Peptides against a protein of PDB entry 5H65. Designs and how they scored, part 58

Target 1, 294 residues: chain A of PDB entry 5H65
Amino acid sequence: QYLERTPLCAILKQKAPQQYRIRAKLRSYKPRRLFQSVKLHCPKCHLLQEVPHEGDLDIIFQDGATKTPDVKLQNTSLYDSKIWTTKNQKGRKVAVHFVKNNGILPLSNECLLLIEGGTLSEICKLSNKFNSVIPVRSGHEDLELLDLSAPFLIQGTIHHYGCKQCSSLRSIQNLNSLVDKTSWIPSSVAEALGIVPLQYVFVMTFTLDDGTGVLEAYLMDSDKFFQIPASEVLMDDDLQKSVDMIMDMFCPPGIKIDAYPWLECFIKSYNVTNGTDNQICYQIFDTTVAEDVI

## One batch from the design tools (peptide; aimed at target 1 L107 K125 K129)

Design b2_p20_5_s3 (made by RFdiffusion4, then SolubleMPNN; from b2_p20_5 with D4E D8K E12K E15D N19S)
Fold by OpenDDE base, seed 4:
Structure b2_p20_5_s3 (fold): chain B 294 residues (1-294), chain A 20 residues (1-20)
Amino acid sequence: as target 1 above (294 residues)
Amino acid sequence: SLNEERFKEYTKIVDEILSE
């Protein structure tokens, strides 16, 4: 789609909803800290959630480790199991279930692990040796997902989360519905387990100024704006640095706005009702800034 | 069997991680 450039002063006078192409300077943005700008977004209920901190996950997994794996749930047609007893003071029980494909364990890089009683550190290490890891617990009749407050799937360095509100969890045996038990596509896993996956998004508010006017535009983007996945940025220092560099380029500290580079982007206006107040808001869409930087 | 071999290998990997 092609849109002609519109000055902000003109946009500010128009009714919503409309789409615009603009050229403006990034006067300021919030939040300033990258880790605060990365959120989890539910595509169904549209709730924005904070990405759990490692400390939060540690607590969840510690609690999970207090539960004893049910020996009756070991070794099914879906998975082969082994239980470890740690040599630490608590002597916690850790059960690992290796998911089979057509009755045979696949290659390690294709193999999904279900783990009971593992720590975050252990789970992360395992996810680097195997395809993916699901933290689980022993339910009444089957293994179940441990907690939607924790990742339902850890694949490589990516933690996949589900929406507590929209998900209707199903037991682990529902993974049997997956014909291919080697690729472990997060969306497929989520569907099998009744999980509505959350999407990592960059959430920022940009104050844009083109000299004719100033407006605030909301950014909610997963991977297009920076050409960096929000799902990976928190776990990759280089990606974090890249985002910081981009933001510093458009909004350099210690420099007057007159020297700021111009940002070209698309924004859409929309109406928002807050009580009795109606206001027009703006959101950035279909915009990539990385091409201008790289 | 192939399954047994892989199971042995994988449990060894897990064992190493859990022993750290």
Scores: peptide ipSAE 0.762, ipTM 0.981, DockQ to the pose 0.880
OpenDDE base, seeds 1, 2, 3, 5: peptide ipSAE 0.761, 0.762, 0.762, 0.761; ipTM 0.981, 0.981, 0.981, 0.981

Design b2_p20_5_s4 (made by RFdiffusion4, then SolubleMPNN; from b2_p20_5 with D4E D8E T11S E12K)
Fold by OpenDDE base, seed 2:
Structure b2_p20_5_s4 (fold): chain B 294 residues (1-294), chain A 20 residues (1-20)
Amino acid sequence: as target 1 above (294 residues)
Amino acid sequence: SLNEERFEEYSKIVEEILNE
């Protein structure tokens, strides 16, 4: 959709909802730190939540490791299993279940692991040697997902999370519904297990100024704005640097706003009711800024 | 069998990681 450029002063006088094309300078933005800007968003209930910290995950996996794997749940038609006892003083039991494809283990880069009692470090290492890892626990009759507070799927360096509110977890044997057990698509895994996958999003508030007016616009974007996936940025230093570079370009420290580059973007207005107060808010949409930077 | 071979191989990989 083509929109004519509208000055901010005109936009500020108009009722919502409307869509606009604007040209403005990024006076400021919040939060300033990138790691604070990456959130998890549920596409169904629209809840925003923090990406769990490593420390939080450590606790979850430590707690999981206190539970003994049920030997009766080993070696099903879906997976082959082995249990290890760690050699440290507090020997813990670790069960790894290698998911088969049509009764045969696939290549390592195609193989999904289900792990009981693993640490975050071990799981991450395993995810680099195999296709992906699901942290699980022994349920009453089947393996079950360990905890939605932790990733339901770790694939490479990407941690996939599910929404606690919207998910209705099913046991691990439901992975049998997947015909191809060599290509582990996160959405397919989620569907099989009754998980509503969360989306990584950049969440920021931009203060935009075009000289005629100033408005705040909300940014919630997964990969379009920076042309960098929010899902990958936390685990990649180079991507982090790229985002920082982009933000520094539009909002350079130590110089006056007059020298800032112009940002062209689309914003939409919408009404927000807070009690008796009606407020018009703005959100950035369908905007890419990194084409000339990356 | 192929499955047995892979199981053994993968088990060794896991064991190595668990012993680190």
Scores: peptide ipSAE 0.763, ipTM 0.981, DockQ to the pose 0.837
OpenDDE base, seeds 1, 3, 4, 5: peptide ipSAE 0.761, 0.762, 0.762, 0.761; ipTM 0.981, 0.981, 0.981, 0.981

Design b2_p20_6 (made by RFdiffusion4)
Pose (drawn by RFdiffusion4):
Order: sequence, then structure tokens, then C-alpha cells
Structure b2_p20_6 (pose): chain A 289 residues (1-273, 279-294), chain P 20 residues (1-20)
Amino acid sequence: QYLERTPLCAILKQKAPQQYRIRAKLRSYKPRRLFQSVKLHCPKCHLLQEVPHEGDLDIIFQDGATKTPDVKLQNTSLYDSKIWTTKNQKGRKVAVHFVKNNGILPLSNECLLLIEGGTLSEICKLSNKFNSVIPVRSGHEDLELLDLSAPFLIQGTIHHYGCKQCSSLRSIQNLNSLVDKTSWIPSSVAEALGIVPLQYVFVMTFTLDDGTGVLEAYLMDSDKFFQIPASEVLMDDDLQKSVDMIMDMFCPPGIKIDAYPWLECFIKSYNVTQICYQIFDTTVAEDVI
Amino acid sequence: SLNEERFEEYTEIVEEILES
């Protein structure tokens, strides 16, 4: 009834901060390599960070495999422990600690594992069969998180990361403070270990063109615009294909802008200290499948 | 006991993962 659209030439003449409903074509976008759009964002210090690569994580887990699990930290009231020996793996030993709920192991889909000396591949397989996995190492008096460079919790396809700057790391026995040992809410796990969780976000720069003007608008969201979770997409081939197809739909490579579909969206202007723009309250996924 | 039964079952699952 009152759906009207503001041309880009009118927006460029106005001061910030304001909000606009627009319709424009996606002339171009960055990043050209779409996997680089997935960033980690700390809600406390507002820093943006790269997600660690497989090679980075492999280094951490292999380095963890050189350390011997400490027998003194095995079989507590919090967890049962089991050590596996290996062959042809530089004498590696793997410790899996099964976390109990009131002195009883829960069902595998509710059971959290702590693991010393495991590979990324093994941790990912364990995350399918069990509720979740925390990479750990034998500290002086207690089990401790392996490294904040690696995920503090792997749950399903989500690798949860914490902020190195904002976190004050606590040892594993502090998991006793969790209300139960079956739900394993990632924010509750992070609070018990003194970790400030990072948030996954898609970060992209869109060049919008409606024929009256041209404008750069940022995309920064977790799951609204694509209806694809940024927290899951790096570990899910189907969700990656969906992002590829949506961006190929709005901005196909090689063909002209005349043939592109229109992008209906809101944008908000703001002062940085020059005026910048950002997409908000917008989804392409409700009308596109 | 129930905790022992589940511990035996879980260690078998983990062992299969580590062998694979």
C-alpha cells in the first residue's frame, strides 16, 4: 500500500544517519573468493578476525599429540577417562574424557568429550557421534583448553571460537558449575571456562546500481540475509553451494548488468568519524529458494 | 552398572573412529 523506493542519487545528496528502502542491481561485490566473507566478530571488543585454516588447526592438534596425557588428571568425579595407544604415529597417545552428569554418563548425543592428542579429522568424527568435543591438554593441576587459536567447542558442524583479548581462561573442572551435563549450551560452556565467544558473520561489500547512482553498502550478518548460518557454512558443502548460487543469481560473472535481477533491501547510512552504508532488515531468502 | 555399560559402549565407538 505505501511501498515506495528511494533512488540512489537522492540518498547520496543527504546527510547521515538515516535509513532507506531501495531497489538496486548488484553491479559487483567483494569478496570475489566467497569463503573470505566468513569472519569472526567479538561482541565485547568489536574486533574482526579470520577463521583459522585447516592447516593452522592441524599444526595445533599435531603439536598437542607430542605431549603425554597426565595419569593424575584421569578419572575424576567430573569425567571417566580412557587412553588409546597407537602404532606408526610417533608414539601418540589419545585420551578421551567422557563427561558425567551426576556421576552417570548420559546418552552419547548428550555426552561431552574432552580429548587430548586427537586430530581434527577424529574430532570431527567424534562430534557426529557425541554431543560435542573440547580439545584439551594436561596442565599442572587440571585439564586445560588446548589453545584458543583452536575451537573451544566443536558441536555438530559448528566450530566455536573465543576471543584471545577478552577471555580470561579457566581450567576444565569449572565445567562442574554448568546447570546440567546434557544440554551443553555453547554460551554456557564459554562462560564456565571464562571465554568470550566470537560470533560468525558474513562480511561483504556490495556495489549497488539503480541507474540513478552508484553506492557501496556493507553486508554484516550471521544468518538473516541468506537464511544460511555463518556459523555452519565453512563446514557444510550444501550451505556453501547455496551461497554460491545466490551470489551467482544477483551478480552472474560475465553477463551484463541489464540482465541482473533487482535486489530489494533497506540500507542505513552512518558517519564513520565520509558516509558509509549498510544493509539491514533484509533477506533475499524469503522470496528466493 | 549403567555408567559402566555406557562407558564400555562409548569406548568401542571411539576405538572404531580412531582405527578409521

Design b2_p20_6_s1 (made by RFdiffusion4, then SolubleMPNN; from b2_p20_6 with L2E E5K E12K E15Q S20E)
Fold by OpenDDE base, seed 4:
Structure b2_p20_6_s1 (fold): chain B 294 residues (1-294), chain A 20 residues (1-20)
Amino acid sequence: as target 1 above (294 residues)
Amino acid sequence: SENEKRFEEYTKIVQEILEE
């Protein structure tokens, strides 16, 4: 898309909604800490949620580990099962179900594990040896997803979360609806289990200044702005450093704004009503900083 | 069978992780 550049002073005088191309300096941004800027967003109900901390997940999985796997739910047409009793932790029971494809276990890098009673550490390690891991629990008649407060799917180092409000969970046997049980596309898994997947997003507020005016623009972006997936950044130190570097480049500490680089971006205005108050807000869209540094 | 072989292999992997 192409838009003519508009100065901020002109934009501030116009009614919403409109789209603009701007050239401005990033005076400041919030939040300053990267981990605070990464959120989970529901594409359906549009709620923003915090990404669960490791400690939160530990609690969930510890609670799950207090439950005993139902032996009646082991070894179905969908999966082959084995149960372990740990030597520590008061004999914790761990059940792992290996999902089969057409009645045969696929290669490890294609294999989905369903795990009962696993710790976060164990699950993460397993996700590096197999395609994916779903934490589950024994339901009344079938395995069920453990808790939507925890990932419904861990694939590599990526934790996939679902929306509690919008999801209508179905039992694990609904994975049978997937013809291909080797690729384990998160969206397909979510669909089969009745989950509305949440999206990792960078959520930031930019204060932009082009010398003619100042406005705040909201950034909610998954992977375009930084060309770094929000879904991966929390688990990759190098990606974190890259984002920090980018932000420091545009908003260097201890330097006057006059020396800041120019940022070219697209913003859209929109109306927000809060009670009796009507406000025009701005959101950054379709912008990649790597291409917009001038 | 191939399935049995893989099952044994995979359970070994899991066991190793659980023992860590």
Scores: peptide ipSAE 0.759, ipTM 0.981, DockQ to the pose 0.920
OpenDDE base, seeds 1, 2, 3, 5: peptide ipSAE 0.759, 0.759, 0.759, 0.758; ipTM 0.981, 0.981, 0.981, 0.981

Design b2_p20_6_s2 (made by RFdiffusion4, then SolubleMPNN; from b2_p20_6, 7 letters changed)
Fold by OpenDDE base, seed 4:
Structure b2_p20_6_s2 (fold): chain B 294 residues (1-294), chain A 20 residues (1-20)
Amino acid sequence: as target 1 above (294 residues)
Amino acid sequence: SENEKRFKEYSKIVEEILNE
């Protein structure tokens, strides 16, 4: 798409919806903290949610660990199971189910684990040794996803979450519908289990100034703006540093705005109705800034 | 069997993690 550059003063006078190409300085942005800018977004209900903190997950998994694995649900056609008793004072029972492909366990890097009673730390370690891990619990008739407040799938260092509002959870045996049980694509897993996957997004508000006017633009982006996946940034210090560097470049602390670099981006206007009030808002779209830095 | 071998191997991996 090609759009001619439009000054902010002109944009501010126009009705929505419209698309614009602009050149402006990033006067300020919020939130300032990166971890606060990363959210989970439901593509269906459009609810924005906070990414659960490790402490939150610890509680969920700790609660899960208080439950006893049902021995009747061990060793099905889908998975081979083993139960461990931890050596700690609590004697925690941990059940791990290794998902088979065509009746045979695949290679470790292809193998999905279902885990009952695991801690966050253990699950994370397992996800680095195997393809992926699903925290589960013993249901009445089958294994079930532990809690949508926790990741439904941990693959490497990426935690995949589902929408509580939009998901209609199905039991673990529905993974049988997957023809290939060696390539665990999050969307496929989600579909099999009735989960609407949430999307990691950067959510920020930019105050843009081109000298003719000032405009606030909303950024909700998964991986295009920074060329860094929002899904990975929280787990990678280097990626975090990169994002911080980019933001510091465009909005350097302790320096006057006159010295700020110019940011070229696309914005779209849209109408928002709050009761009786109609407001025009702006959102950044189809914009990559990382090319200027990386 | 190959399955049994892998099961034992994977179980060892899990056991090591659980004992850390």
Scores: peptide ipSAE 0.765, ipTM 0.982, DockQ to the pose 0.873
OpenDDE base, seeds 1, 2, 3, 5: peptide ipSAE 0.764, 0.763, 0.764, 0.764; ipTM 0.982, 0.982, 0.982, 0.982

Design b2_p20_6_s3 (made by RFdiffusion4, then SolubleMPNN; from b2_p20_6 with L2E E8K T11E E15S S20E)
Fold by OpenDDE base, seed 4:
Structure b2_p20_6_s3 (fold): chain B 294 residues (1-294), chain A 20 residues (1-20)
Amino acid sequence: as target 1 above (294 residues)
Amino acid sequence: SENEERFKEYEEIVSEILEE
């Protein structure tokens, strides 16, 4: 995929769609705060959603904790169950279901937990001791996913979310369809439960200037641009610092643009219709900047 | 059984977390 460099002034005069290779300075970018640039994107309906805040999740899990686990749903062929009663004033009941592989509990690092009534903190701690955790609730006849507003799967420090619009949830027993109940690949879990998984993406608008013209380009990227997964950045301070460092390098504060480094990018133009207005927009693609920094 | 022993181990892990 070799493209010759095209000056921005020339690009601005051309019709869409086209692909370009450019060399420009990053005059500015939005949003400035990293946590605001990380979104959830549905590959099916293409909606962009905010990543739920910790406070949002706390509310969801608190609500879940008000529900009593159904004793009739304990200990199935799929999982072994235990119910705990917390010693707090409310006497919260927590049910944990350990998913078995071929009728036998796998090793902890291979074991999926289904949890009813757990707090975010507890779930996160559990996800570090076991392979993964699914927040669930007692349904009418089976365990069900708690809420798509919360992660459907927590694996390590990664929270996997599903699209409410596109998902058609199935009960937890559908995990039986998975031949291997030890690896717990998020996509496989999602498929079994009827979930369309959302993708973490960096969403930014870059104002690019090469001296011949100024162009705004849209960035929606999961892991290529920074060579840092958007899915991990919110949970890792070091990764956050790395992204911030990269952005500061290309767009240093308090310095004139003339001193900014050059950024090489691939951009594609496309047409957007907003009512009666037709606009040409630009999107960054197949671009990695980390190679120049790391 | 192996399964029973593992279950007990996991119960302990969960208990420790829930009691924090």
Scores: peptide ipSAE 0.728, ipTM 0.975, DockQ to the pose 0.893
OpenDDE base, seeds 1, 2, 3, 5: peptide ipSAE 0.727, 0.727, 0.727, 0.726; ipTM 0.975, 0.975, 0.975, 0.975

Design b2_p20_6_s4 (made by RFdiffusion4, then SolubleMPNN; from b2_p20_6, 6 letters changed)
Fold by OpenDDE base, seed 4:
Structure b2_p20_6_s4 (fold): chain B 294 residues (1-294), chain A 20 residues (1-20)
Amino acid sequence: as target 1 above (294 residues)
Amino acid sequence: SENEKRFEEYSKIVSEILEE
């Protein structure tokens, strides 16, 4: 994609929608805290929502642990099951269902676990030993996803979430529709279970200044801008540091803007109607800054 | 069987985690 560079002063005078290539300094950005900039975005309804905090998940899983696994739902053609009683004061019942591939348990790194009554900590630990984990509960006739407020799939350190608004949940036996029960691609799992996956995105507002004008540009990006996946950044300190370093480089604290580096990026303008007010907004697109920094 | 062996192995892994 090739566009001629356009000064901000010219852009500010033009009607939307249009695409531009710009060179500007990052005067400021918001939010300043990285964890506040990471959101979950539904590609269908376009709702933006916060990534659940660990405390929120703890509550959900604690509530799930108060439920007793239904013994009638154990050991199906899809999975082999075992129930544990914890040694804690509550005597919590934990059911783990090991999903089989063609009637045989696959290798651990290929095996999906369905878990009832597990804590967040336990689930996370399990996800490091097995391919992935789905928190479930005993439904009326089948295992069901525990709660869309929690991850529907934990794979490694990545928590996959679904949209409550757009999803029409199906029972766990629908995983039978998957021919390959070893790879556990999140999108495939979601499709089988009637889940619309949410996408991790960086959501930020950049104030850009090229000396001719100033405009605010909206950034919603999953993995291109920083060349760091938004889905992984919250779980990786090194990635967090990398993002922080990038932002500090473009917008260094305690330094005058005259010394700021130039940022080259693409922005698109679009019209927004808010009541009776019509305004032109700008969004960054198809831009990678990491190549200039790293 | 291979399935039984894996089941026991995996159960052990789970047990260890649940006991932590």
Scores: peptide ipSAE 0.755, ipTM 0.980, DockQ to the pose 0.894
OpenDDE base, seeds 1, 2, 3, 5: peptide ipSAE 0.754, 0.755, 0.755, 0.754; ipTM 0.980, 0.980, 0.980, 0.980

Design b2_p20_7 (made by RFdiffusion4)
Pose (drawn by RFdiffusion4):
Structure b2_p20_7 (pose): chain A 289 residues (1-273, 279-294), chain P 20 residues (1-20)
Amino acid sequence: QYLERTPLCAILKQKAPQQYRIRAKLRSYKPRRLFQSVKLHCPKCHLLQEVPHEGDLDIIFQDGATKTPDVKLQNTSLYDSKIWTTKNQKGRKVAVHFVKNNGILPLSNECLLLIEGGTLSEICKLSNKFNSVIPVRSGHEDLELLDLSAPFLIQGTIHHYGCKQCSSLRSIQNLNSLVDKTSWIPSSVAEALGIVPLQYVFVMTFTLDDGTGVLEAYLMDSDKFFQIPASEVLMDDDLQKSVDMIMDMFCPPGIKIDAYPWLECFIKSYNVTQICYQIFDTTVAEDVI
Amino acid sequence: VLEDLAEEALEYHEQKREES
C-alpha cells in the first residue's frame, strides 16, 4: 500500500545517519572468491578475524600429537579416559575423555568428548557420532584447551572459536560448573572456560546500481540475508553451493547488467568518523529458493 | 592398536554404559 523506493541519486545528496528502502541491481561485488566472505567477529572488542585454514589447524593438531597424555589427569569424577596406541604415526597416543553427567555417561548424542592427540579428520568424525568435541592437552595440574587458534568446541558442522584478546582461559575442571552435561550450549561451554566466543558473519561489499546513481553498501550478517548460517557454511558443501547460486543469480559473470534481477533491500547510512552504507532487515531467501 | 577412532570410541562408550 505505501511501498515506495528511494533512488540512489537522492540518497547520495543526503547526510547520514538515515535509512532507505531501495531497489537496485548488483553491478558487482567483493569478494570475488566467496569463501573469503566468512569472517569471525568478536562481540566484545569488535575485531574482525580470518577463520583458520585446514593447514593451520593441521599444524596445531599434529603438534598436539607430539605430547604424551598425562596419566595423572585421567579418570576423574568429571570424565572417564581411554588411551589408544598407534602404529606408523611417530608413536602417537590418542586420549579420549568421555564427560559424565552426575557420574554417568549420557547417550553418545548428548556426550561431550575431550581429545588429546587427535587429527582434524578424527575430531570431525567424532563430532558426527557424539555431541561435541573439545581439543585438549595435559597441563601441569589439569587438562587445558589445546590452543585458541583452534576451535574450542566442534559441535555438528560448527567449529566454535574464541577471541584471543578478550578471553581469560580457564582449565577443564571448570566444566563442572555447567548446569548439565547433556545440552552443551556453546555459549555456556565458553563461559565455563573463560572464553569470549567469536561470531561468524558474511562480510561482503556490494556495488549497487539503479541507473540514477551508484553506491557501495556493505553486507554484514550471520544468517539473515542468505538464510544460510555463516557458522555452518565453511563445513557444508550444499550451503556453499547455495551461496554460489544466489550470488550468480544477482550478479552473473560475463553477462550484462541489463539482464540482472533487481535487489529489493533496506540500506542505512552512517558516518565513519565520508558516508558508508550497509544492508539491514533484508533477505533475498524469502522470495528466492 | 587404533584403527578407527570414531567407531572404537563409540563402542567403548556403549560398553561403559552397559557396565554401569

Design b2_p20_7_s1 (made by RFdiffusion4, then SolubleMPNN; from b2_p20_7, 7 letters changed)
Fold by OpenDDE base, seed 4:
Structure b2_p20_7_s1 (fold): chain B 294 residues (1-294), chain A 20 residues (1-20)
Amino acid sequence: as target 1 above (294 residues)
Amino acid sequence: VLEDLADESLEYLEKLRKEQ
């Protein structure tokens, strides 16, 4: 996409919607903390949600652990099951179901686990040894996803979430529809289970200044802007540092704006109606800045 | 009796694979 550069002063006078290429300095941005800028976005209903905190997940899994696995649902054509009892005073029943591929148990690095009654800590440890983990519960006739407030799929350190509004959950046996039961692609798993997967996104507001005018632009991006996946940044200290370095480069603390580097980006304008107030807003799109920082 | 779920699960999978 090619657009001629337009000064901010000209953009501010034009009606929406339009697309622009701009060159401006990042005067400021919000939120300042990276953790506050990462959210979950539904591609269907476009609702933005906070990423659940560890404490939130602990509560969900603790509640799930109060339920006893149904013995009748163990060992199906889809999975082989094992139930353990914890040594602690609670005496939790934990069921682990090892999903089979065409009746054959795969290697751990290809194996999907379904878990009932596990704690967050236990589940996280499992996800580091197996391909994927799905928290489940015993339904009437089949295992079911535990709770969409928790991840429907955990792969390594990545937690995949689903939209509560848009999802129509289906029982776990629907995983049978997957031809490939070794790679466990999140989108495929979601589709099989009737889940609309949420997307991790960076959500920020940039105050841009090119010397002719000042404009606030909204950033909602998953992996293009920083060339860093929003889905991984919360669990990776090095990625967090990288994002911070990028932001510090464009908006260095204690330095005058005259010394700030120029940011090249695309923005689109759009109309927003809030009651009787009609205003024009701006959103950054199709922009990568990381390549210029390296 | 559960000691370490992750390790025991891995061991159990390996056992099952040998028996299948």
Scores: peptide ipSAE 0.695, ipTM 0.965, DockQ to the pose 0.923
OpenDDE base, seeds 1, 2, 3, 5: peptide ipSAE 0.694, 0.691, 0.694, 0.694; ipTM 0.965, 0.960, 0.965, 0.965

Design b2_p20_7_s2 (made by RFdiffusion4, then SolubleMPNN; from b2_p20_7, 7 letters changed)
Fold by OpenDDE base, seed 3:
Structure b2_p20_7_s2 (fold): chain B 294 residues (1-294), chain A 20 residues (1-20)
Amino acid sequence: as target 1 above (294 residues)
Amino acid sequence: VLKDLAEEALKYLEELRKEQ
């Protein structure tokens, strides 16, 4: 799409909703810390959620480990199972289920593991050696997803989460509906299990100033704005550095705004009603960061 | 007795694959 540039002063006088192309300086932004800017967004109910911290996951998996795997659910047509016992006095039982593709066990890099009773550390190590891992528990008649507060699928360092409100969980045997049981596409896994996948998004508020006016614009973006996936940034130091560099470039600390580069982006206005209060808000959309140096 | 789950799981998968 093409839009002519509109000065902020003109935008501030107009009714919503409208779309604009702007050129402005990033006076400030919030939150300042990157990890606070990464959220989980449901595309269906549009709820924003915090990305669980390691401590949160530890608790979930510790709780899961208190449950004993059901022996009756081992070794189905879908998976082969092995149960290990830890060497400590507690004797924790860990069940690992190796998912088969048409009755054949694939190579490790193609293999999905279902795990009962694993710790976060163990699960993470498994996800580095196998294609993917799903934390599960023994249900009444089948294995079931452990908890939507934890990832439903872990691939390498990527944690895939589902929406608790919008998901209607189905049992693990529904993975049989997948034609290909080697690639383990997250969306396909989610669909099979009745999960509405959450999307990693950068969530920030930009204060934009073009010299004619100042407005706040909301940013909610998964991978376009920075050309960096929000899903990967928390687990990759280099990506974090890149985002920090970009933000420092547009909003350098200790430098006057007159020296800031120009940010070109698209914003859309929209109406927000809260009781008797009517407000026009702005959101950045369809934008990859671009600068213009005078 | 479990020592390293990831390593043991990998070994076990390899064993299973040899049997199929």
Scores: peptide ipSAE 0.632, ipTM 0.955, DockQ to the pose 0.904
OpenDDE base, seeds 1, 2, 4, 5: peptide ipSAE 0.628, 0.624, 0.632, 0.631; ipTM 0.954, 0.950, 0.955, 0.954

Design b2_p20_7_s3 (made by RFdiffusion4, then SolubleMPNN; from b2_p20_7, 9 letters changed)
Fold by OpenDDE base, seed 3:
Structure b2_p20_7_s3 (fold): chain B 294 residues (1-294), chain A 20 residues (1-20)
Amino acid sequence: as target 1 above (294 residues)
Amino acid sequence: VLEDLADESLKYLEELRKKQ
């Protein structure tokens, strides 16, 4: 799409909704810390959620480890199972289910693991050696997803989460509906299990100033704005540095705004009603960061 | 007895694959 540049002063006088192309300086932004800017967004109900911290996951998996795997659910047509007992005095039971593809066990890099009773550390190590891991528990008649507060799928360092409100969980045997049981596409896994997958998004508020006016614009973006996936940034130091560098470039600390580079982006206005209060808000959309140096 | 779940799981998968 193409839009002519509109000065902020003109935008501020117009009714919503409208779309604009702007050129402005990033006076400030919030939150300042990157990890606070990464959220989980449901594409269906549009609820924003915090990304669970390791401590949160530890608790969930510790609780899961208190449950004993059901022996009756081991070794189905879908998976082969092995149960281990830890060597410590607690002696917790850990069940690992190796998912088969048409009755054949794939290579480790193609293999999905279902795990009962694993710790976060153990699960993370497994996800580095196998294609993917799903934390599960023994249900009444089948294995079931452990908890939507935890990832439903872990691939490498990527944690895939589902929306508690929008998901209607189905049992693990529904993975049989997948034609290909080697690639384990997250969306396909989610669909099979009745999960509405959450999307990692950068959530920030930009204060934009073009010299004619100032407005706040909301940013909610998964991978376009920074050309960096929000899903990967929390687990990759280099990506974090890149985002920090970009933000420092547009909003350098200790430097006057007159020296800031120009940010070109698209914003859309929209109406927000809260009781008797009507407000026009702005959101950045369809934008990859671009600068213009005078 | 489990010492390292990841290593043991990998070994076990390899063993299973040899049998199929």
Scores: peptide ipSAE 0.691, ipTM 0.964, DockQ to the pose 0.903
OpenDDE base, seeds 1, 2, 4, 5: peptide ipSAE 0.691, 0.688, 0.691, 0.691; ipTM 0.964, 0.960, 0.965, 0.964

